# Peptides against a protein of PDB entry 6RGO: the designs that were tried, part 63

Target 1, 392 residues: chain A of PDB entry 6RGO
Amino acid sequence: MALKLLGFNQDATCFSVISSNKGVTIYNCDPFGKCFELEKSTSNDEELDFLVEMLFSTSLIAVVDKTIGASKRKKLKIVNTKRKATICELTFPHEIMDVIMNRKIICVVLKSDQIFVYDISCMKLLRTIDVRGEKLKSTSKFRNSEAVGDIGVRVSLSTDNNSILCYSSYSKSDKENAPLNDIVVFDALKCIQINVLPAVHQSNIVCIACSPDGMLMATASEKGTIIRVFKTIDTENDEPILVNEFRRGSRPSRISEMKFNHDNTLLACVGESDTIHIFALPVTTTEADANEDDTLQQSSHSLSSSINGLQYISKGLANRFGKIIVSKIPTQSQQRHVAYIKIPENAKYRIGFPKDTTNTIHICGEDGNYLVYSIPRNEVGPCTLVKSNTFD

## One batch from the design tools (peptide; aimed at target 1 D11 T58 K355)

Design b2_p18_6_s3 (made by RFdiffusion4, then SolubleMPNN; from b2_p18_6, 9 letters changed)
Fold by OpenDDE base, seed 5:
Structure b2_p18_6_s3 (fold): chain B 392 residues (1-392), chain A 18 residues (1-18)
Amino acid sequence: as target 1 above (392 residues)
Amino acid sequence: SEREELEKEAEKILKSLE
């Protein structure tokens, strides 16, 4: 049977899949098992396509039926899983491309490069973000989305109540084919733009991850060879703070998903390659108040890999067009993975970090495997398989 | 539990959208 993965929820306690025979199924991770099933509305042999966004492990989900020929591609349904009922339905002017939520907001991304921001508590529209801006309203040539892979606006949302929204934006170029290589950081509750990171890649951004607290953001381009991690809010001399640059690989490969763990110590990435990569982030020692004396000398051999603090003077190469290009970190200073998982080359996988176990990763595949791995702390190497389950 | 608190919040939201 063909499975299509939709992904994990915010805390990796559940994941959702499309089964060609059943429709949408939600699985609980621990204890492992089916917790919800949305039956097919149609008996037709049409390839099912859905968006499903969960509010953690709750009875609230958002659903979009994206099945081909369905007039429903413009409809967001809020569903109560306990009642198996649609509670609210919103209709949009364009096809829904993505839906993200936290405890405070829902963001809906349209094929028109618009982001609709809602207060989840009442489904009141807080903001419509037009990523194309006013200039491109006249030249509404829909990119013929057929031939060039699904290059649209990418979004990520913090899972906390601060509701930091990161989205890809078009670079300020008078060229008809401006890349989606800028990032905007947006306070989704206050509806205020906090920051703009110009030209963070040379090509379109295809993957974004926001940290759970909204303080960090990871980005990857169509090449998927380099991942960049930025601070979202802080700036140095009005320039973006590049925290890390990771090398996933030398060969181009699309990154489909990235996730931070809950304490911002790890970043995982998955995509078209046979390898999930896990990168270590520098622990920002919050200067906890240095008061109390207690001498417990436990020699935690922190593998202080001498990150020689090459202060990345972001020499923003002002290209001839006054564009700040984020300086590439020299290839010698690009960090590699600290851990990895081998996966089947032809299987799509999704990733999630559980809240309570920051050194554990959940993965699921279109091969019907749900796997739990332990991440090594003190050595570079493969993750250890802890638990395995199968689903259909 | 945190899960039970989140479910109560979700049930309150769902009831406010009815």
Scores: peptide ipSAE 0.702, ipTM 0.974, DockQ to the pose 0.898
OpenDDE base, seeds 1, 2, 3, 4: peptide ipSAE 0.695, 0.682, 0.682, 0.671; ipTM 0.973, 0.971, 0.971, 0.970

Design b2_p18_6_s4 (made by RFdiffusion4, then SolubleMPNN; from b2_p18_6, 8 letters changed)
Fold by OpenDDE base, seed 1:
Structure b2_p18_6_s4 (fold): chain B 392 residues (1-392), chain A 18 residues (1-18)
Amino acid sequence: as target 1 above (392 residues)
Amino acid sequence: SERKKLEEEAEEILKKLE
């Protein structure tokens, strides 16, 4: 059977799959098993396409049936999984490309590069963000949207109640082909733009991850060779703070998903490559806990590579075109992965970090494998397989 | 548990949307 992965929920307690014969199935990770099944609406052997976003491990899911007809692709259903009933249905002017939620907010991304922000508690529209609207003031030419392939607006939402929304935006360049290489940081509850990170990559951003607390954001471009981690809210001299730059690899490869763990110590990435990469984030010691004097001399040779605060000397190389190009971090300061998982070639995988175990990662594949790995703490190397289950 | 609180919150939302 062909499987298509929809992904993990916010806390990696469940994952969703499309089975060509069954429809949508949601699996619980521990204990492993089916927790919900949505049957096919059609008897036809048509390729099933769905969006499913689950509110943690609850009975609330958002579903978009993309299988048949342009009308269904514009409908968001809020479903009670216990009752197997649609509770609310919203219709959009354009095809739904993505749906993301937390306890407070649902964001719906349309093919029109619009983001609809809803209060989940009442499904009231809080804001429509038109990512093209800032560009339309400068360029009267409707480029036929047909030629811009698989490159749309990318979004990520914090899993906390602060509801920090990060989205890709078009650079303000008068070029008809402005890339989606800016990031906007948005308070989804207050409906306020907090920050704008200009030109974080040279090409379109294809993957964004927000930290659970919304304080960090990871970005990757179409090249997928470099991952950048920024502070979302904090700025230094009105400039974006780059926390880390990671090298996934030397060869271009699309990154499909990135995730932070729950304590912001790890960032994982997966995509078209045979390798899931896990990067260590420097623990920002908040100065607050400096007071407890406890003398335990454990000679942990922490390779505290003194990440001397990369004072991003914004040598504003105002290149002749006034664009703040995020200065290339010297290749010597590009950190590699601390851990990795080898995955089958041509199998799509999704990743999730469980809340209770900061050093484990959940992965699932279109090959029908659900795998739990332990992440090494003290050495650079492969992750260790802890448990395996199969699904169909 | 946190899971139980989340389910109760989700059930309250679902009841308000019905």
Scores: peptide ipSAE 0.657, ipTM 0.967, DockQ to the pose 0.902
OpenDDE base, seeds 2, 3, 4, 5: peptide ipSAE 0.608, 0.612, 0.624, 0.656; ipTM 0.960, 0.961, 0.963, 0.967

Design b2_p18_7 (made by RFdiffusion4)
Pose (drawn by RFdiffusion4):
Structure b2_p18_7 (pose): chain A 327 residues (1-135, 151-284, 335-392), chain P 18 residues (1-18)
Amino acid sequence: MALKLLGFNQDATCFSVISSNKGVTIYNCDPFGKCFELEKSTSNDEELDFLVEMLFSTSLIAVVDKTIGASKRKKLKIVNTKRKATICELTFPHEIMDVIMNRKIICVVLKSDQIFVYDISCMKLLRTIDVRGEKIGVRVSLSTDNNSILCYSSYSKSDKENAPLNDIVVFDALKCIQINVLPAVHQSNIVCIACSPDGMLMATASEKGTIIRVFKTIDTENDEPILVNEFRRGSRPSRISEMKFNHDNTLLACVGESDTIHIFALPVTQRHVAYIKIPENAKYRIGFPKDTTNTIHICGEDGNYLVYSIPRNEVGPCTLVKSNTFD
Amino acid sequence: AEEEEEAEEIIEKLEEEA
């Protein structure tokens, strides 16, 4: 089958790719190279490694499952790339759905909507967050820098009226203090959530409305959450998969089950800005590095890696700059 | 560079505890 289940780094330095053949490879961007290659851990052809989230550019990797079910739901391994050794092997009562890391805080998301927060220096569990214990699946996002700030979708106070709903809660994982609770920002479920690297901004994706809403995160008034801007969906409602924020928080990238990738600018310092054509029934992931604000890195399941440029003052499409092919 | 140094320190501390 195709080389599916791509994962993208926080700093846009490298990306995680599960080669359907054997193990998982991690490439670099500049210069492009085979950065890390995981050995054989397989027994059948279509069984897939699912979840890999990494540090910036380091040797520290978070790896989850290999087998379809032998040791998948209840595993987390911490591996150094230079020596291929497992350090800590944590076990969890449910199936892992997502793992997000940063320099200070490691988050583990379970299928039962439990979020385990760890101080990464000693792996002490800071707090267990019973989201489904209070009231598709929960989508979680986190800031990259320090003062790492956690964002998760929570159910509303209409659990008696109907089973599924999605509001937003802002949480400071550094001090384990809940900062702001946002109301039902959508009339539908929440598909994907992106938080700014500095933790000041947040994006929301709806399944039905397909309109991205941006709210201030922490400095927002206590009385009411502050809405920043909205972005035109386009000609057709489409499911969104992954969104990213620029380092200066002027740009927002959007990707999904669509022909095109949309680029939204920010009035921090309107409907559409930059659009990148994409093959229809193939899936891609997004990133952009810290070095420049004009370069956008693109990861594709077709086997191609592309670097596009962004037009500052033109509403035109992006311009391709650099490309390379996968393995 | 500083990011790599911090990552190495974290790895060492985890190895000692393990």

Design b2_p18_7_s1 (made by RFdiffusion4, then SolubleMPNN; from b2_p18_7 with A1S E5K E17L)
Fold by OpenDDE base, seed 1:
Structure b2_p18_7_s1 (fold): chain B 392 residues (1-392), chain A 18 residues (1-18)
Amino acid sequence: as target 1 above (392 residues)
Amino acid sequence: SEEEKEAEEIIEKLEELA
């Protein structure tokens, strides 16, 4: 049967899939099993399309049925899975492209490049973010839908209560074809723009991941060869702080998803390639806890690769147009993966990091495999399969 | 969990508004 993956929840305790025969199914990861089913509303052999966002391991889900005509694609249902009941329904002016949530907010991304930010506790609209802005509304020649591949506003939300929203934005360009290569960092609770990272890639950003605490953000472009990690809030001399630049590969390949683990020590990426890549992040020793004198001499040869301070070679090539382009880190300072998982070619996979085990990754495939891998600590190499389950 | 309780409180508040 054709499976379509919707993804893991925030803590990788559940994942959601579309089964052509059944509709939406949510699986619990441990113990493995079905926890919720949403039956298809039509007996027609129509290709099922849904958005489902689950609030952690709870009975709260947001559902968009995209299967049946243009009208339903504009409707967000908030559903109580225990009661199998719709609590509320919101209708949007445009098709819903994405839905993300945490315990405080829901963000709804529209095909119009608008982000609607709601207080989850009352479904009150806090903000409408228009990513195109007022000037670009006049030049809304509908990009002919054929040639604009899956280029839209990308979003990621911190899973904590700080509710840091990162989204892709159009670069300041009078050109009708401005790339979505800026990032805006937004406090979704206060509805304040915190930071703007200009031109973080040369092409459109197609994947964003926010760290659970909202302090880090990973970005990838359409090229998917380089992943950049930035601080979200902190700036140096009003310039964005680039923490890491990871090389996924030399060949272009789309990245569909990235995730940080819960302690910000790992970043995983998956996409159209046969390989999930896992990168190690430098542990930012917050200087604060250095005072406790605990003499435990355990000679962990931390490969302190002295990341000698990335001297921001602020050779800002101020190109004549005042665009700060994030200088490409020299290839010598581009980190590779520390671990990898081989996946079947042409199988779409999704990734999640469980909270309880920082060195474990959950993956699920449209091939019907749910797999748990252990990430090696001391050696660069393949992850070890720990658990496997199948679903249909 | 505490998370389930917070979600139940969110659900209850949303059901009161419906």
Scores: peptide ipSAE 0.395, ipTM 0.914, DockQ to the pose 0.868
OpenDDE base, seeds 2, 3, 4, 5: peptide ipSAE 0.289, 0.286, 0.284, 0.366; ipTM 0.884, 0.883, 0.884, 0.906

Design b2_p18_7_s2 (made by RFdiffusion4, then SolubleMPNN; from b2_p18_7, 6 letters changed)
Fold by OpenDDE base, seed 5:
Structure b2_p18_7_s2 (fold): chain B 392 residues (1-392), chain A 18 residues (1-18)
Amino acid sequence: as target 1 above (392 residues)
Amino acid sequence: SELEKEAEEILEKLEKLA
């Protein structure tokens, strides 16, 4: 049967899939098994498409029916999985492109490049973010509808209560075809813009990941060759702080998903390539001034790879021709993966990091495989398969 | 779990508002 992957929840305790015959199924990771099924409402042989966002492993989910011809593409349903009931329904002016949530906030991304921010506890609208702004409303008529499917506003939300929202925005270039290559950092609770990172890539940003605590973000462009990691809040001399630049590969390949682990020590990426890449982040020792004297000489040979913090000098020399020259970060600073997983080239995969195990990654494929891998700590190499299950 | 209780409280509140 053709499976479509929807992805893991925030803590990788569950994942969701679309089965062509059944509709939406949610699987529990441990113990492995079906925990929820949403039956297909229509007998038509139409290709099913859904958005499903879970609130962790709870009975609260958000569902959008994206099936072609469905008037429901503009409707967000909040569903109680225990009762198998729709609790509330929100209707939007445009098609829903994405939904993301945490314990406090739901963000709904529309095809209009609008982000609707809600307080989950009452579904009160806190903010409407218009990413195009007032100036771009006039030019939006001419993007051919087919090419628009691939290039939209991307979002990521911190899984903590700080509710840091990162989203892609249009560059301030007076060109009709401004790329979605800026990032805005937004406090979704206070509804305040915290930071703006201009021109983080030369082309449109197609993937964003926020760290669980909202302190880091990862970005990838349409090329998918380079991943950049930035601090979200902090700036140096009013410039964005680049923490890392990772090289996924030399060949262009779309990155579909990126995830940080729960302690911000690892970043994983997956996409159209035969390889999931896992990168190590520098442990920012927050020097907590905990003066406690206890002498335990655990000789942690910190591989102090002197990651000289490359100041991202965004010297966007706006040359007279409106070319934002994104300063090429010196190729010498590009780190490789520390670990990898080989996957079938013909299967889409999704990734998740469990909360309780820093060196474990969950993956699932449209081939019907749910796999748990151990990530090597002290060596560069393949991940080790720990557990495998199949689903239909 | 604490999270499930919070989700149930949200769902019950939303059901009363709908």
Scores: peptide ipSAE 0.644, ipTM 0.960, DockQ to the pose 0.882
OpenDDE base, seeds 1, 2, 3, 4: peptide ipSAE 0.597, 0.585, 0.498, 0.544; ipTM 0.952, 0.951, 0.933, 0.942

Design b2_p18_7_s3 (made by RFdiffusion4, then SolubleMPNN; from b2_p18_7, 6 letters changed)
Fold by OpenDDE base, seed 1:
Structure b2_p18_7_s3 (fold): chain B 392 residues (1-392), chain A 18 residues (1-18)
Amino acid sequence: as target 1 above (392 residues)
Amino acid sequence: SELEKEAEEILKKLEELA
């Protein structure tokens, strides 16, 4: 059977899949098993396509039927999984490209590069963000939709109640073909733009991850060789704070998903490569709690590679057009993965970090494998398979 | 769970608004 992965929920307690014969199935991770099934409403041999966003492990899901020929690609359904009932339906002017939620907010991304921000508690529209609208005031030419392949607005939302929304935006350029290489950080609750990170990559951003607390974001371009991690809110001299630059690899490869773990110590990435990469983030010791004198001399040789020497070489090469391009960290300062998982070639995988086990990663594949890996703490190397299950 | 209760309250409120 053809499986299509939809992904993990926010805490990696569940994942959703499309089965060509069954429709949408949601699996619980532990104990492993089906927790919800949405039957195929159409008898047609059409390739099923859905968006499913689950609110953690709850009975609340958002569903979009994206099946070809379905008049439903513009419809968001809020479904109660316990009742197997659609509670409400929203219709959008354009096809829904993505849906993301937390306990407070639903964001709906449209093919028009619009983001609709809703209060989940009442489905009240809080904001329509028009990512093109700032550009359309300068250039009336609709990009012919044909030549722009799978390049759209990317979004990520913090899983906490702060509801920090990170989205890709068009860089300020008089060129008709401005890349989606800016990031906007947005308070989705207050509907306020907090920050703008200009030109974080040279090409379009294709993947964004927000940390659970919304304090960090990771970005990857179409090239997928470098992952950048920024602070979302904090700035230094009105400039974006680059926390890390990770090297996934030397060869271009699309990154489809990135996730932070729940304590912001790890960042995982997956995509078209045969390898899931896991990177260690420096623990930002907030200086505040340094006062308690607890003398426990446990000589953990933390490889504190003293990255004291991220001197911001604020050699702003202000190129003549005032574009601050985030200076690439020298290749010597680019961190590699601390851990990896080998996955089958051409198998699409999704990743999730469980809340309770910061050194564990959940992965699932279109090959029908759900796998739990332990991440090595002290050594750079492969993750260890702890648990495996199969689904169909 | 607390989350499930919150989700049920949301779902109920949404049903009352639809």
Scores: peptide ipSAE 0.611, ipTM 0.955, DockQ to the pose 0.912
OpenDDE base, seeds 2, 3, 4, 5: peptide ipSAE 0.600, 0.606, 0.607, 0.604; ipTM 0.954, 0.954, 0.953, 0.954

Design b2_p18_7_s4 (made by RFdiffusion4, then SolubleMPNN; from b2_p18_7, 8 letters changed)
Fold by OpenDDE base, seed 1:
Structure b2_p18_7_s4 (fold): chain B 392 residues (1-392), chain A 18 residues (1-18)
Amino acid sequence: as target 1 above (392 residues)
Amino acid sequence: SKEIEEAEKILENLEKLA
């Protein structure tokens, strides 16, 4: 059967799949089993296409049926899975490309490069962000969007209540083909732009991940060779703070998904490559008050890789064309993966981090495998398979 | 539990708007 993966929920307690014969199925991870099914609305042998976003392990899902004609691709349904009922239906002017949510906010991304931000509690529209309209204020020419294939606005939302929305935006270049290589950080609750990270990559951003707390953001371009991690809110001298630069590989490969774990110590990435990469983030010691006392000398040889403070040498060669070239971190300071998982070639995988086990990753494949891996702490190496289940 | 209760309240509020 053809399986299509939709993804894990925010806490990796569930994942959703499209089965060509069944429709949408949501699986619980532990205990493993089917928790919800949305049957096919049509007996047609049409390839099923859906968006499904689940609010944690709850009965609230957002569903977009993309199978049946252009009209349904514009409809968002809020469904109560316990009641098997559509509670709310919203119709958009354009095809829905993505839906993300937390306990406060739903964001709907349209093919028009618009982001509709809703208060989930009442489905009130808080903001329409027009990413193209911001570009058009800088670039006078409507070029037909025909030639820019699979490149659209990418979004990520913090899973906490702060509701930090990160989205890709067009650089302020006078060029008709400005890349989607800026990031905007947006307070989705207050509907305020917090930060703008200009030209974080040289090409279009194709993947974004926000940390659960909204304090960090990971970005990858079409090349997928370098992942950059930034602070979302904090700036240094009005400049973006680059926390990490990770090397996924030397060969270009699309990254389809990235996720932080719940404590911001790990970043995982998956895509078209045969390898899931897991990177260690430096523990941002919040300067919790150094109250004096407890001398417990446990000499854990933390490999103090002296992350000598990446002094952003903002050598202010503001050449007349405001290309803020994010200074490439020297290849010597590019961190590699700390762990990896080998996956079948041509199988699409999704990733999720469970909340309760910071060293565990959940993965699922279009091959019908749900796999739980343990991430090594002390050594660079393969993850260890802990649990496996199959689904159809 | 708390997340489920929050989502159930959201769902109940949305059902009152339909």
Scores: peptide ipSAE 0.404, ipTM 0.914, DockQ to the pose 0.906
OpenDDE base, seeds 2, 3, 4, 5: peptide ipSAE 0.366, 0.261, 0.230, 0.393; ipTM 0.907, 0.870, 0.860, 0.913

Design b2_p18_8 (made by RFdiffusion4)
Pose (drawn by RFdiffusion4):
Structure b2_p18_8 (pose): chain A 327 residues (1-135, 151-284, 335-392), chain P 18 residues (1-18)
Amino acid sequence: MALKLLGFNQDATCFSVISSNKGVTIYNCDPFGKCFELEKSTSNDEELDFLVEMLFSTSLIAVVDKTIGASKRKKLKIVNTKRKATICELTFPHEIMDVIMNRKIICVVLKSDQIFVYDISCMKLLRTIDVRGEKIGVRVSLSTDNNSILCYSSYSKSDKENAPLNDIVVFDALKCIQINVLPAVHQSNIVCIACSPDGMLMATASEKGTIIRVFKTIDTENDEPILVNEFRRGSRPSRISEMKFNHDNTLLACVGESDTIHIFALPVTQRHVAYIKIPENAKYRIGFPKDTTNTIHICGEDGNYLVYSIPRNEVGPCTLVKSNTFD
Amino acid sequence: EEFEEVYEEAMEEIEEFE
């Protein structure tokens, strides 16, 4: 089958790719190279490694499952790339759905909507967050820098009226203190959530409305959450998979089950800005590094890696700059 | 202990990268 299940780095330095053949490879961007290659840990052809989230450019990797079910739901391994050794092997009562890391805090998301927060220096569990214990699946996002700030979708106070709903809660994972609770920002479920690298901004994706809403995160008034801007969906409602924020928080990238990738600018310092054409029934992931604000890195399941430029004052499409092919 | 060493090395690499 195709080389599916791409994962993208926080700093846009490298990306994680599960080669359907054997193990998982991690490439670099500049210069492009085979950075790390996981050995054989397979027994059938279509069984897939699912979840890999990494540090910036380091040797520290978070790896989850290999087998379809033998040791998947209840595993987390911490591996150094230079020596291929497992350090700490944590076990969890449910199936892992997502893992997000940063320099200070490691988050593990379970299928039962439990979020385990760890101080990464000693792996002491800071707090267990019973989201489904209070009231598709929960989508979680996190800031990259320090003062790492956690964002998760929570159910509303209409659990009696109906089973599924999605509001937003802002949480400071550094001090384990809930900062702001946002109301039902959508009339539908929440599909994907992106938080700014400095933790000041947040994006929301709806399945039905397909309109991205941006709210201030922490400095927002206590009385009411402050809405920043909205973005035109285009000609057709489409499901969104992954969104990213620029380092200066002037740009927002959007990708999904669509022909095109949309680029949204920010009035921090309207409907559409830059659009990148994409093959229809193939899936891609997004990133952009810290070095420049004009370059957008693109990861594709077709086997191609592309670097596009951004037009500052033109509403035109992006210009291709650099490309390379996968394995 | 081994994890602490790996963590300190990863932090140094991040500082150098910045």

Design b2_p18_8_s1 (made by RFdiffusion4, then SolubleMPNN; from b2_p18_8, 9 letters changed)
Fold by OpenDDE base, seed 5:
Structure b2_p18_8_s1 (fold): chain B 392 residues (1-392), chain A 18 residues (1-18)
Amino acid sequence: as target 1 above (392 residues)
Amino acid sequence: SEFQKLYEEAQKELEKAE
């Protein structure tokens, strides 16, 4: 049967899929099994398409029916899974492209490049963010979305209560075809812009991941060869802090999803390639209070890889020709993966990190495989398969 | 509202899973 993956929830305790015959199904990861099913409302042989965002493992989900010909593509439904009932319905002026949530906030991304920010507790609209801004309203050339592929505003939200929203924005270039290569960092609770990272890639940003605590952000362009990790809030001399630059590969390949683990020590990426890549982040020693005296001499051989922190100040020199020269960090500073998983060619996979096991990754495929891998700590190599389940 | 009651039920489900 044709499966379509929707993804894992915030803590990788559940994942959602579309089955062509059944509709939307939610699986629990441990113990593995079906926990919810939304029955297909249409008898037609139309290809089903949905957005489903879960509030962790709770009875609350957000659902958008994106099926072709459906007038429902502009409707967000909040559903209680225990009661199988719609408890809230919102209608938007444009098609819904994405929905993200945490304990406090729901963000709804529209095809119009608008982000609607809601307080989940009462479904009150807190803010409408217009990513095009007022100046681009005059260029009412809606990119005929048929010819310009999946290029739209990308978003990621921290899973914590701080509710840090990262989104892609258009560069300030007066060009009609400005790329979506800026990032805005936004406090979704206070409705305040915290930071702007200009021209983080040369081409459109197609994937963003925020860390669970909102302190880090990963970005990838349509080339998908380089992943950049930035601090979200902190700046040096009013410039963005680049923490890491990772090389996924030499060949262009789309990255569909990236995720941090819960302690910000790992970043995973998946996409159109035969390989899930896992990168190690430098452990930011939080200066935890050095008070307690306990002398345990465990010689952690810190592999002090000499991060000669060449602060490559990304001086975006706007030359006289209005070309933003993104300073290429020297290819020598690009880190490779520390671990990998081989996946079937042409199978779409999604990734999740469980909260309690920072060295474990959950993956699921449109091939009907749910797999749990152990990530090696002290060696560069393949992940070890720990558990396998199948779904239909 | 019925929505607030169901949201509070979902928050109590979160607090039990942590």
Scores: peptide ipSAE 0.336, ipTM 0.886, DockQ to the pose 0.791
OpenDDE base, seeds 1, 2, 3, 4: peptide ipSAE 0.315, 0.283, 0.301, 0.323; ipTM 0.873, 0.854, 0.862, 0.876

